# Peptides against a protein of PDB entry 3OIQ, part 85

Target 1, 212 residues: chain A of PDB entry 3OIQ
Amino acid sequence: KNRIFVSSSKDFEGYPSKAIVPVQFVALLTSIHLTETKCLLGFSNFERRGDQSQEDQYLIKLKFKDRGSERLARITISLLCQYFDIELPDLDSDSGASPTVILRDIHLERLCFSSCKALYVSKHGNYTLFLEDIKPLDLVSVISTISTKSTNSSKHSSSELISECDLNNSLVDIFNNLIEMNRDEKNRFKFVKLIHYDIELKKFVQDQQKVL

## One batch from the design tools (peptide; made by RFdiffusion4, then SolubleMPNN)

Design b1_p19_2_s1 (from b1_p19_2, 8 letters changed)
Fold by OpenDDE base, seed 1:
Structure b1_p19_2_s1 (fold): chain B 212 residues (1-212), chain A 19 residues (1-19)
Amino acid sequence: as target 1 above (212 residues)
Amino acid sequence: SVMEEAGKETVKLALEEYE
């Protein structure tokens, strides 16, 4: 089955009430909810949805079925947090109690761009997104990708179905949404409050603000 | 930190809506 690139979580409103569809999207990590029985990862493109919360537009589930799947989920979370410099409590605590981790509003401190592969599973009109794969994206690489109009759609037949264009468009849309949030005095998001706010990000944001 | 240990209820409600 071909993987579908999703630019908006609203796309799922048009999906079949009973289906299994492999999907892929790019978004910012916004929340982590790790319990004994499951992990939920929240992502957002910060698309404006009227008065609805812009947080956790994509809820991605890691379901534990056995000790092996639980361990894999915990390792995945640990690796993601390590990549983004997110402090987690020690998951390996010898105390046998699986630590509960609840992180919210990650995007207020860190821009954690992630390319997610998920399985859309719907039944009776409800759906769940199950994580298949996640690739963290380096912010410097994201900035460079947006800044360099990739005019070189080199026809590299890389079998990865995501058009470079779809990825780039989604990244641009996210930044545009963040710029709008930054301009809104009522919005808690501010670029200058990011822990990793540097000269490069500052320049990029300033340049993007001139185009918007 | 603006990262808060929060959202148990929000996550629960979201899951109840989509599961």
Scores: peptide ipSAE 0.022, ipTM 0.551, DockQ to the pose 0.044
Fold by OpenDDE base, seed 2:
Structure b1_p19_2_s1 (fold): chain B 212 residues (1-212), chain A 19 residues (1-19)
Amino acid sequence: as target 1 above (212 residues)
Amino acid sequence: SVMEEAGKETVKLALEEYE
């Protein structure tokens, strides 16, 4: 089956009650829950969903089956955190207890753009998203991509490529949602509170605010 | 980036153990 690009986590409400569907989305990393038996990664586009929390709209599961799969999951989390400059507690502590890691509200300090491939698995109307692949995106590259509207459709004609348009539209939507959150006095999110807030991000936000 | 490719490969390998 072809991989489906998902622009909203609401799309899953219309999905079959019993299916396996490969999906892909772009979102911000919002939470990490690492336990002895599983890891849950929370992502959000910060789409407004009434009075519900805008955090963790996509819950992606890494399930441990054995020691090998657990190790690979832990390495994956370490690499992601290293890429985004997220401080993790030492996962290597020789104390035979596998450390539990709980990080929340990551987006308040860092914009961690991620392109995720996941497997949607539903049974009896409930679903789980299993991580298949994750690509962290550099913020500078995200800003440049949105700014240049680079219609350079290099026709990489492979049927599995998300349209460059779908990716760009999702990135724009995320920034628009963040701008709305930044304008809301009740929202904890503020661009100026980001650890990596620089002149480039400031200019980009100011330019986007003029269009909204 | 090297980190991006390492992350992708790690996730891919983790899934192959799940099949």
Scores: peptide ipSAE 0.194, ipTM 0.794, DockQ to the pose 0.159
Fold by OpenDDE base, seed 5:
Structure b1_p19_2_s1 (fold): chain B 212 residues (1-212), chain A 19 residues (1-19)
Amino acid sequence: as target 1 above (212 residues)
Amino acid sequence: SVMEEAGKETVKLALEEYE
């Protein structure tokens, strides 16, 4: 089955009540919930959804049933956090209790752009997104990609129907949403409060604000 | 990659639950 690019988590409202659909999206990491029994990654495009929280629009589950699969989930989270320079409590604490990690509002401190492959699984009208793969995206690379509008369609294989255009459009939409949030005095998100706020990001935001 | 392996396992477990 071809993987479907998803631009909005609202798209799932139109999906079949009983289906398995491979999907891909780009979003910001907003939360991490690791417990002894589950791992959830929250992502958002910050699409306006009325008065609903703009966080965790995509809840991605890493399911584990044994120590091996749990370890893989933990390593995945550790690698993701290392990439984004997110401080995790020591997961290696020798205390035989599996450490619980709860991080929220990650986007308030760091823009963690991620390309996610997930499996949409629905039964009886409810659905779960299961992580298949995650690729963290470097912010400098994201900014560069948006700025260059690289029409260089590298002819990557016909099977990943995800056009470079869809990816770029989603990245632009996310930044536009963040700019709107930054302009809203009631919104907690501010670019200047990001730990990694630098001259490059500042310039990019200023340039994007002129187009909006 | 470790992430890809974790994803493959997650998908396997998801399919087992569906079935």
Scores: peptide ipSAE 0.237, ipTM 0.845, DockQ to the pose 0.900
Fold by OpenDDE base, seed 3:
Structure b1_p19_2_s1 (fold): chain B 212 residues (1-212), chain A 19 residues (1-19)
Amino acid sequence: as target 1 above (212 residues)
Amino acid sequence: SVMEEAGKETVKLALEEYE
């Protein structure tokens, strides 16, 4: 089955009540919930949904089957956090209890752009998204991609069937949503509060704000 | 950077092993 690119988590409201559909999306990592029994990753593109929370629009589950799969999930989370410079509580507790990790509102401190592949699995009208693959995206690369692709379609034949257009459009939409949040005095999100806020990001935001 | 690409590939490989 062809993988479907998803631009909005609202698209799932129209999905079949009983299906398995491979999907892909780009979003910001917003939360990590790792326990002994489950791992959940929250993502958002911060689309406006009326009075609904803009957090955790995509809730992705890592499925534990055994101790081996649990270990692999923990390693995956550790590697993801290492890539984004997210501090995890020290796993070195000698107590044989697997540590619980709960991180929320990650986007308030770090913009963690991620390309996610997941399986949409629905039963009886409820659905779960199961993680298949995750590719963290570098912020500098995201900014450069948005800034340059207004001009030259360099045909880099990356065999990944995502239309380069869908990825770029989603990245632009996310930044536009963040700019709107930054302008809202009631919103907790502010670019200047990001740990990695630098001159490049500042300039990019200023340039994008002139177009909006 | 080379480190960023290495990080991306490492995360990808870890997820492939998890499947």
Scores: peptide ipSAE 0.023, ipTM 0.658, DockQ to the pose 0.075

Design b1_p19_2_s2 (from b1_p19_2, 7 letters changed)
Fold by OpenDDE base, seed 4:
Structure b1_p19_2_s2 (fold): chain B 212 residues (1-212), chain A 19 residues (1-19)
Amino acid sequence: as target 1 above (212 residues)
Amino acid sequence: SVMEETGKRTVELALEEFE
């Protein structure tokens, strides 16, 4: 089955009421919800949706039904947090209680770009996104990718069904949305408040602001 | 927002049905 690249979570409004569709998207990690019974990841591209929250536009479920899936979910969360330098409460607490992790508004402190493969599953008009794969993206690599493809349309035909163009466009859109949020005095998001805000990111944002 | 919680809850409920 061909995987569909999703540029907007609104695309799911047009999806069949009963379907299983493999999808892929790129977004910022915004929330982590790990409890004893559930593991959810929130992502957003911060598309403007009127007065609705721009957080958690993609709510992705990790399978959490058995000890094996729970372990995989916990490992996934641990690895993601390690990659993005997100401090987790000690998941290794010798107390046999599975630690609860609830993180929100991650994007206010860290830009956690992620490429997600998920399974869209719908029934009776409702849908769920199940995580199939996640690839954290390095911010420096994201910046470099956006900066370089503005010049060289070298169609490297990567045999992957998802055009490099779709990925890049989504990354650009995310940054543009963040720039708009940063300009809005009412918005809590500010680039200068990011823990990893450096001269490279500053320069990139300044350069992107000139194009908008 | 209450609507955000409702939306999250709806998605969470949808998720529970597919488990």
Scores: peptide ipSAE 0.027, ipTM 0.593, DockQ to the pose 0.048
Fold by OpenDDE base, seed 2:
Structure b1_p19_2_s2 (fold): chain B 212 residues (1-212), chain A 19 residues (1-19)
Amino acid sequence: as target 1 above (212 residues)
Amino acid sequence: SVMEETGKRTVELALEEFE
């Protein structure tokens, strides 16, 4: 089955009430929820949805049914946190209890761009997104990709039907949404509060603000 | 193909988790 690129989590409102659809999207990691019984990752592109929270627009479930899947979920979280320099609370291994991790509002401190592959599974009008694959994206690489506007479609013949245009458009949309949030005095998001805020990001944001 | 079998298994496992 062909994988569908998703630009908005609103697209799922039009999806079949009983289906299995491979999807892919790009978004910012906003939350991590690991307990004894479940593992969830929250993502957002910060698309305006009225007065609703812009966080966790994509709630992705990791398989968590047996010791093997639980171990894989924990390793996945550990690797993501290592990549993005996210401090995990001391998983005090000394208590034989499975480590609990609850992180929210990750985007307020770090822009964690991620390319996600998931399975959309719906039954009786409800749906769940199951993680198939995740690729963390480096912020410098994201900024470079947007800035170069290079129409050089290197035909990487990778079997991934994802248009380079769709990826770039999604990245631009995310930054535009963040710029709007940064301008809103009521919004908690501010670029200057990011731990990794540097001269490069500052210049990029200033240049994007002139186009909006 | 191994990819099709892996994909089917992933779908089956996802359905089992959804149920």
Scores: peptide ipSAE 0.029, ipTM 0.637, DockQ to the pose 0.204
Fold by OpenDDE base, seed 3:
Parts: C-alpha cells; structure tokens; sequence
Structure b1_p19_2_s2 (fold): chain B 212 residues (1-212), chain A 19 residues (1-19)
C-alpha cells in the first residue's frame, strides 16, 4: 500500500473507522512520555483549531509489549534526545526500576523538526498511530530548504516517498504558525526564548515576518 | 489562562483515550 502524506492531523477525522493505513508527516516534537508500561511521542504542526490546544496534535505510540520492544523504544528516545540536545535524567541508575521520562512543551525551548512514518490503526471509530520510522531534521537544513526554494534538484536518490513539495509546504506552514504564535502576546511560544536562538534563526524569522 | 487549561485537558483526555 502506498504511504499517505498527512499535512493536518484533522485528516484522520475522515479516515475509516476500521483500517490500517501507512502515513507520513513532518512536525515538531512537543512531548515525550516514557513510563514502565508505555511510550508516547507528541508532535504538532501548530495548526489553528479554534479553542483547541495546538499541543500533541499527533500522538504517536511506540510498541511496548515485551523486553525487545521496550528496549527499542528506550533506544529511540535516547537517540532523539541526543540529536536534539534534550537532557534526559540518568537512565543508568542501577535501581532496577525503568526510568520514567515525562517531557512537555519541548517546542518552547527547542524546535525539534521530525519526519515521521507511522501506521494509522483504527477500530470502532478510535485510532492509534504507531511509529514505524523517525528522522530528525536539522534546523539549519530546514531553514536552508525553505529559503532556497526549488533550485538545486541535487540528484540524491531520495528513495523517501515524501514529495519534496509536500515536505517544503509542511515546513513553511509550521514556520508560519510559529510566527503567528510569536506575534500573539498571549501565546507562550517566543523565538527569543529558544535555547538555540541564534543570528541565523533571527534573520530567517525577520525575513519571513515581512512576507506575512 | 483558559487556553492553557483547555490544552492540558486535551492532552490528558488524549492520554486517557490511549491508555
């Protein structure tokens, strides 16, 4: 079955009540929930949904049924946190209790762009998204991709089924939403409060704000 | 704020529905 690119988490409201659909999306990591019994990742595009929260629009479940799947989930979380420079509590505490990690509002401190592949699984009208693959995206690369538009088709065989257009459009939409949030005095999100806020990001935001 | 409370409730409800 062909993988479907998802631009909005609202698309799932129109999905079948009983189906298995491979999907892909690009979003910001907003939360991590790792306990003894489950592992969840929250993502958002910060799409305006009226009075609804813009947090965790994509709730992705990692398989957590046996020691093998638990190990894979923990390794996945560790690698993501290492890539994004997210500090995790010492997982190596010799206390035989699996460490609990609960992080929220990650986007307030770090822009963690991620390309996700998941399985949409629905039964009786309810659905779950199961993680199949995740690729963290470098912020500098995201900024460069948005800024340079369609010039260099570098022939790297993107065996990735994501059209370059769909990826770019989603990245632009996310930044536009963040700019709107930054302009809203009631919104907690501010670019200047990001730990990695630098001259390059500042310039990019200023240039994008002139077009909006 | 009302928005922060609505956001927390939505995440809590989503977490409860997936539990």
Amino acid sequence: as target 1 above (212 residues)
Amino acid sequence: SVMEETGKRTVELALEEFE
Scores: peptide ipSAE 0.021, ipTM 0.544, DockQ to the pose 0.032
Fold by OpenDDE base, seed 1:
Structure b1_p19_2_s2 (fold): chain B 212 residues (1-212), chain A 19 residues (1-19)
Amino acid sequence: as target 1 above (212 residues)
Amino acid sequence: SVMEETGKRTVELALEEFE
């Protein structure tokens, strides 16, 4: 089955009430919820949805049914947090209780761009997204990708069904949404409050703001 | 909002069905 690129979590409203569909999207990591019984990752592209929260537009479940899947989930969280410089409590504490991790509003401190592959699974009109794969994206690489309008559609036959165009468009849309949020005095998001706010990001944001 | 609660509830219900 071909993997579908998803540009909006609203697309799932039109999906079959009983299906399994491989999907892929790009979004910012917004939340982590790790307990003894479940692991959830929240993502958002910050698409405007009226009065709806822009956080956790993509809620992704990690399989957490056995010791193997639990271990994989914990390792996944650890690796993601390590990549994005997110401080976690030591998960290896010898106290047999797996530590609970609840992080929210990650995007207020760090832009954690992630390419996610998931399974859309629906029954009776309800759906769950199960994580299949996650690739953290480097912010410098994201900025470079957006800035260099790759006219070089060099036909690298990467069998990955996702056009470089879809990825780039989604990244641009996310930044545009963040710029709008930054302009809104009522919005908590501000680029200058990011821990990793540097001259490169500042310049990029300033240049993008001129186009909007 | 009622819509936020509905969305959260739909996700929660979906999570329960596939647990």
Scores: peptide ipSAE 0.026, ipTM 0.582, DockQ to the pose 0.043

Design b1_p19_2_s3 (from b1_p19_2, 8 letters changed)
Fold by OpenDDE base, seed 2:
Structure b1_p19_2_s3 (fold): chain B 212 residues (1-212), chain A 19 residues (1-19)
Amino acid sequence: as target 1 above (212 residues)
Amino acid sequence: SVMEETGKETVKLALEEFE
């Protein structure tokens, strides 16, 4: 089956009540919920949905079957957190109890752009997204990609089914949503509160604000 | 990669819930 690029989590409202669909999206990591039995990763594009929370629009599940699958999931989470400089409590508990980790509002401190591949699985009108793959994106690279508007279809290998256009549009939409949140006095998100806020990000935000 | 292996296992487990 061909992988479908998803620009909004609302797209799933139109999906079949009984289906298995490979999907891909780009979003910001917003939460991590790691327990003994599962891991949930929250992602958001911060699309406005009326009075609903803009956080965790995409809830991605990692399921554990045994200690081996749990260990792999924990290593995956550790690697993601290392890439984004997210402090995790020591997962190496010498005590045979698997530590519970709950991180929320990650986007208030760090912009963790991620390209996510997931399996949409629906039954009886409910759905779950299961993680297939995740690629963390560097913020400098994201800014550069948006800024260059490069029509240069560098023919990187045909295997990434996502049009460069769909990816770029989604990245622009995320930044536009963040700019709107930053302008809202009631919103907790502020660019200046990001740990990695620098001159480059400041300039980029200022330039994008002139177009909005 | 570890991430790909985790993803493959997660998908396998997901499919087992629907069989």
Scores: peptide ipSAE 0.184, ipTM 0.817, DockQ to the pose 0.899
Fold by OpenDDE base, seed 5:
Structure b1_p19_2_s3 (fold): chain B 212 residues (1-212), chain A 19 residues (1-19)
Amino acid sequence: as target 1 above (212 residues)
Amino acid sequence: SVMEETGKETVKLALEEFE
């Protein structure tokens, strides 16, 4: 089955009440919820949805039913946090209590762009997204990709229906949404409050603001 | 493949949550 690129979590409202659909999206990591019994990752593209929270538009579940899956989930969280320079308590603490990690509003401190592959599973109108794969994206690379509009479609294999255009469009949309949030005085998001706010990001935001 | 088996298991586990 071909993987579907998803540009909005609203797309799932039109999905069948009983389906299994492999999907892919790009979004910002907004939350991590790791407990003794579950692991959830929240993502958002910050699409405006009325008065609803723009956080956790994509709630992704990691398999967490056995020791092997729990370990994989913990490793996944650790690797993501290491990549994005997110400080976590030591998940390997020999204290027999599984550490609980609850991080929210990650996007207020760090832009954690991620390309996610997930399995959409629905039954009786409810759905869950299960993580299949995650690729963290470097912010400098994201900025470069948007700026260079590289028409060089490297003809990678026809099987990934995800046009380089779809990825780029989604990245642009995310930045546009962040720019709108930054302009809103009521919104907590501000680029200048990002820990990694540098001259490159500043320049990029300023240049994008001129086009909007 | 290991990936297909993992996918099938994930689907099974996902369906069990709705049960």
Scores: peptide ipSAE 0.149, ipTM 0.786, DockQ to the pose 0.243
Fold by OpenDDE base, seed 1:
Structure b1_p19_2_s3 (fold): chain B 212 residues (1-212), chain A 19 residues (1-19)
Amino acid sequence: as target 1 above (212 residues)
Amino acid sequence: SVMEETGKETVKLALEEFE
């Protein structure tokens, strides 16, 4: 089955009421909710949805079927947090209490760009997104990708059907949305409050603001 | 905001009902 690139979480409103569809999207990690019974990752592209919260537009579930799948979910979260320099409580604490992790509004401190592969599973009009794969994206690489107009439509037949164009467009859209949020005095998001705010990001934002 | 929490809860509940 061909994987569908999703540019908006609103696309799911048009999806079949009973289906299994492999999807992919790019978004910022906004929340982590790990309990004994479930793991949810929240993502957003910060698309404007009227008065609705722009947080957690994509809620991705990691399935716990057994101890092995639970361990894999915990390892996945640990690896993501290590990559993004997110401090987690020690998940390996020998105390038989499964540590609960609740992180919210991650995007206010860190831009955690992620390419996610998920299964859209719907029944009776309701749906769940199940994580299949996640690739963290380096911010420097994201900035470079947007700044270098990849005019190289190199016809490299890389079998991953995701147009480099779709990825780039989504990254641009996210930054544009963040710039709008940064301009809004009522919005909590500010680039200067990011822990990793550096000269490179500052220059990039300033240059993008001139185009908008 | 209360609206943000309500939105998060609604999506949470929808996911829980689907399971």
Scores: peptide ipSAE 0.025, ipTM 0.574, DockQ to the pose 0.040
Fold by OpenDDE base, seed 3:
Structure b1_p19_2_s3 (fold): chain B 212 residues (1-212), chain A 19 residues (1-19)
Amino acid sequence: as target 1 above (212 residues)
Amino acid sequence: SVMEETGKETVKLALEEFE
């Protein structure tokens, strides 16, 4: 089956009650919930959903079966956190108890753009998204990609079947949503509170705000 | 990729749960 690019987590409300569908989306990492039995990764594009929380719109599950699969999941989380400069509690506790990690509201401190491949699995009207692949995206690269889309698409033959248009549109939508959140005095999200807030991000946000 | 390998294992485990 062809992989479906998902621009909104609301798309899943229209999906079959019994199906297996490979999907792909781009979103910000918002939460990490690592336990002894599973890991849950929360993502959001911060689309407006009325009074509903804009956090964890995509909940991606990593399932453990044995110590080997658990270790692979833990290494994956560690690599993601290293890439985004997220501090994890030391997993090296010599106490044979696998540490529980709970991180929430990651987007309030860091913009962790991620391209995710997942398997949508539904049964009896409920669904779960299982991680197939994750690629962290560099913020500078994201900003550059959005800013340069007005000029010639250099055909970089990335063999990944994501429509470059779908990716770019999703990135623009995320930034537009963040700008709206930043303008809302009641919203906790503020660009100036990001740990990595720099002159480049400031300029980009200011330029995007003029178009909105 | 470690991330890709983790994903493959996760998908395998997911399929086993719903089969």
Scores: peptide ipSAE 0.178, ipTM 0.813, DockQ to the pose 0.867

Design b1_p19_2_s4 (from b1_p19_2, 9 letters changed)
Fold by OpenDDE base, seed 5:
Structure b1_p19_2_s4 (fold): chain B 212 residues (1-212), chain A 19 residues (1-19)
Amino acid sequence: as target 1 above (212 residues)
Amino acid sequence: SIMEKAGKETVKLALEEFE
């Protein structure tokens, strides 16, 4: 089955009540919930959804049932956090209790762009997104990609119908949403409060604000 | 990648739950 690119988590409202659909999306990491029994990653495009929280629009589950699969989930989270320079409590603490990690509002401190592959699984109208793969995206690379509008269609294999255009459009949409949030005095998100706020990001935001 | 392996395992487990 071809993987479907998803631009909005609202798209799932139109999906079949009983289906298995491979999907892909780009979003910002907003939350991490790791417990002894579950691992959840929250992502958002910050699409306006009325008065609903804009966080965790995509809730991605890493399922584990044994120590091996749990370890893989933990390593995945550790690697992701290392990439984004997110401080995690020491997961290796020799205390036989599996450490619980609960991080929220990650986007308020760091823009963690991620390309996610997930499996949409629905039963009786409810659905779960299961992580298949995650690729963290470097912010500098994201900015560069948006700025250059690189039409360089690297002929990657015909099977990933995800056009470079879809990816770029989603990245632009996310930034536009963040700019709107930044302009809203009631919104907690501010670019200047990001830990990694630098001259490059500042310039990019200023340039994008002129187009909006 | 480790992430891909974790994802593949998750998918396997998801399919088992769906069946």
Scores: peptide ipSAE 0.277, ipTM 0.857, DockQ to the pose 0.899
Fold by OpenDDE base, seed 2:
Formats: sequence, C-alpha cells, structure tokens
Structure b1_p19_2_s4 (fold): chain B 212 residues (1-212), chain A 19 residues (1-19)
Amino acid sequence: as target 1 above (212 residues)
Amino acid sequence: SIMEKAGKETVKLALEEFE
C-alpha cells in the first residue's frame, strides 16, 4: 500500500476499525515518555480541536521486545535529543534500573520540526501509531522552504512522492497555528521565550503575521 | 540510519502482536 500523507490527526477518525496503513506527517515534537518497556513520542501541529489540549495529537509508540530493540530505541531518542539540543538525563547510568524519562511541553522552549513515518494499526476501533522512521528538520531550512516557495522539484524517486506541496503546506499550517497561539494571551507559547529565538525567526514571524 | 532500523524493528514487533 502507498504511504498516505496525513495533514491532521483527525484523519484517523475516518480510518478503518481494522487496518494496517503506512502514514507520514510533519509535526513538532511535544513530549517524550521513555520507560523500561516502551517509548511514546508526542507530536502536534497545534490544530485547534475545541477545548482539548493541542499537545500530543500524534502519539507514536516504540515497543521494546528485547535488549536490542530497547537499545535501538534509546539511541534513537538520544540522537533526536542531541539534534534538537534537548537535555536528557544520562541514559547510560550503570545503575541497573532503566531510567524513566518524562519530557513535556518541549515546544515551549524549542521548535522541534520532525517528518515522521509511522504504521497505523487498528483493531476494534482503537488504533496505535508505530514509528517506522523519523527525520528531524532544521528550523532554518524550514523557514527557507516556506519563504522561497521554491518548488525545487529535486526529483527524489517517484515511489515515495509525498508531494513536496503537502509537506510545505503542513509546515505553513504549523507556523500559522503557532502565530495564533502567540497572539493569545492565555496561551503559554510565545516565540520570544524560545531558547533559539533569533533575528531570522523574528523576521520570519513578523512577515508571516502580516499575511494572516 | 539508526532511526530507520529502530522503526523497522518497531513495525516488525507491532505486526507480530497483531498476528
């Protein structure tokens, strides 16, 4: 089956009650829950969903079966956090208890744009998203991509044609949602509170605010 | 990539749970 690009986590409400579907989305990393038996990654595009929390709209599961799968998951989390400059407690502590890591509200300090491939698996109307692949996106590259509208169709091979347009549209939607959150006095999100807030991001936000 | 390998393993484990 072809991989489906998902623009909203609401799309899963219309998915079959018993299915296996490869999906892809772009979102911000919002939470990490690492335990002895599993890891959960929370992502959001901050689409408004009534009075519900806009966090963790996509919950992606990494399951552990053995020491090898656990190690791979831990290395994946470590590399992701290193890329985004997220401080994790020392996962290598020789103390025989696998450390539990709980990070929340990551988006309040850092914009961690991620392209995620996952497997949608449903049974009896309930579903789980299992991680297949994750690609962290550089914020400067995201800003440049949105600003230039450059359909530089670098012919990446035809079989994984998630439309470059779908990716760009999702990135724009995320920024628009963040701008709305930034304007809301009740929302904790503020661009100026981001650790990596710089002149480039400031200018980009100001330019986008004029179009909305 | 390590991330891709971790993902592939997770998918394999997920499929085994639903068989």
Scores: peptide ipSAE 0.299, ipTM 0.867, DockQ to the pose 0.866
Fold by OpenDDE base, seed 3:
Structure b1_p19_2_s4 (fold): chain B 212 residues (1-212), chain A 19 residues (1-19)
Amino acid sequence: as target 1 above (212 residues)
Amino acid sequence: SIMEKAGKETVKLALEEFE
């Protein structure tokens, strides 16, 4: 089955009540919930949904089947956090209890752009998204991609069937949503509060604000 | 950076084992 690129988590409201559909999306990592029994990753593109929370629009589950799969999930979270410079509580508790990790509102401190592959699985009108793959995206690379692709279609034949257009459009939409949030005095999100806020990001935001 | 590419590949490989 062909993988479907998803630009909005609202698309799932129109999906079949009983289906398995491979999907892909780009979003910001917003939360991590790791316990002994489950691992959940929250993502958002911060699309406006009226009075609904803009957090955790995509809730992705990692599958625990046994101790081995749990270990793999923990390693995955550790590697993801290492990539984004997210501090995890020290796992060194000598108590044989697997540490619980709960992080929320990650986007308030770090923009963690991620390309996610997941399985949409619905039963009886409810659905779960199961993680298949995650590719963290570098912020500098995201900014450069948005800034340059207004001009030259360099045909890099990366065999990944995601239209380069869908990825770019989603990245632009996310930034536009963040700019709107930054302009809203009631919104907690501010670019200047990001730990990695630098001159490049500042300039990019200023340039994008002139177009909006 | 080279470290970023290595990190991306490492995360990808870790997730491929989770399928």
Scores: peptide ipSAE 0.034, ipTM 0.697, DockQ to the pose 0.077
Fold by OpenDDE base, seed 1:
Structure b1_p19_2_s4 (fold): chain B 212 residues (1-212), chain A 19 residues (1-19)
Amino acid sequence: as target 1 above (212 residues)
Amino acid sequence: SIMEKAGKETVKLALEEFE
């Protein structure tokens, strides 16, 4: 089955009430909810949805079926947090009690761009997104990709069907949404409050603001 | 990052709706 690139979480409103569809999207990590029984990752493109919360537009479930799958989920979270320099409590506490981790509003401190592969599973009109794969994206690479209009659609082999264009468009849209949020005095998001706010990001944001 | 011990109602509602 061909994987569908999703540019908006609203796309799922038009999906079949009973289906299994492989999807892919790019978004910012906004929340982590790890308990003994489940793991949820929240992502957002910060698309404006009227008065609805812009947080956790994509809720991705990591499936626990056995101890092995639970361990894989915990390792995945650990690796993601390590990549983004997110401090987690020690998951390896010898006490046998699986630590509960609840992180929210991650985007207020860190821009954690992630390319997610998920399985859309719907039944009776409700759906769940199950994580299949996640690739963290380096912010410097994201900035460079947006800044260099990659006109070189190098004909790399058709197998990874995400058009470089779809990825780039989604990244641009996210930044545009963040710029709008930054301009809104009522919005808690501010670029200058990011822990990793540097000269490069500052310049990029300033340049993008001139185009918007 | 804000570590909150209590899952806000939004996460609960989302879980109830989609699980």
Scores: peptide ipSAE 0.022, ipTM 0.563, DockQ to the pose 0.045

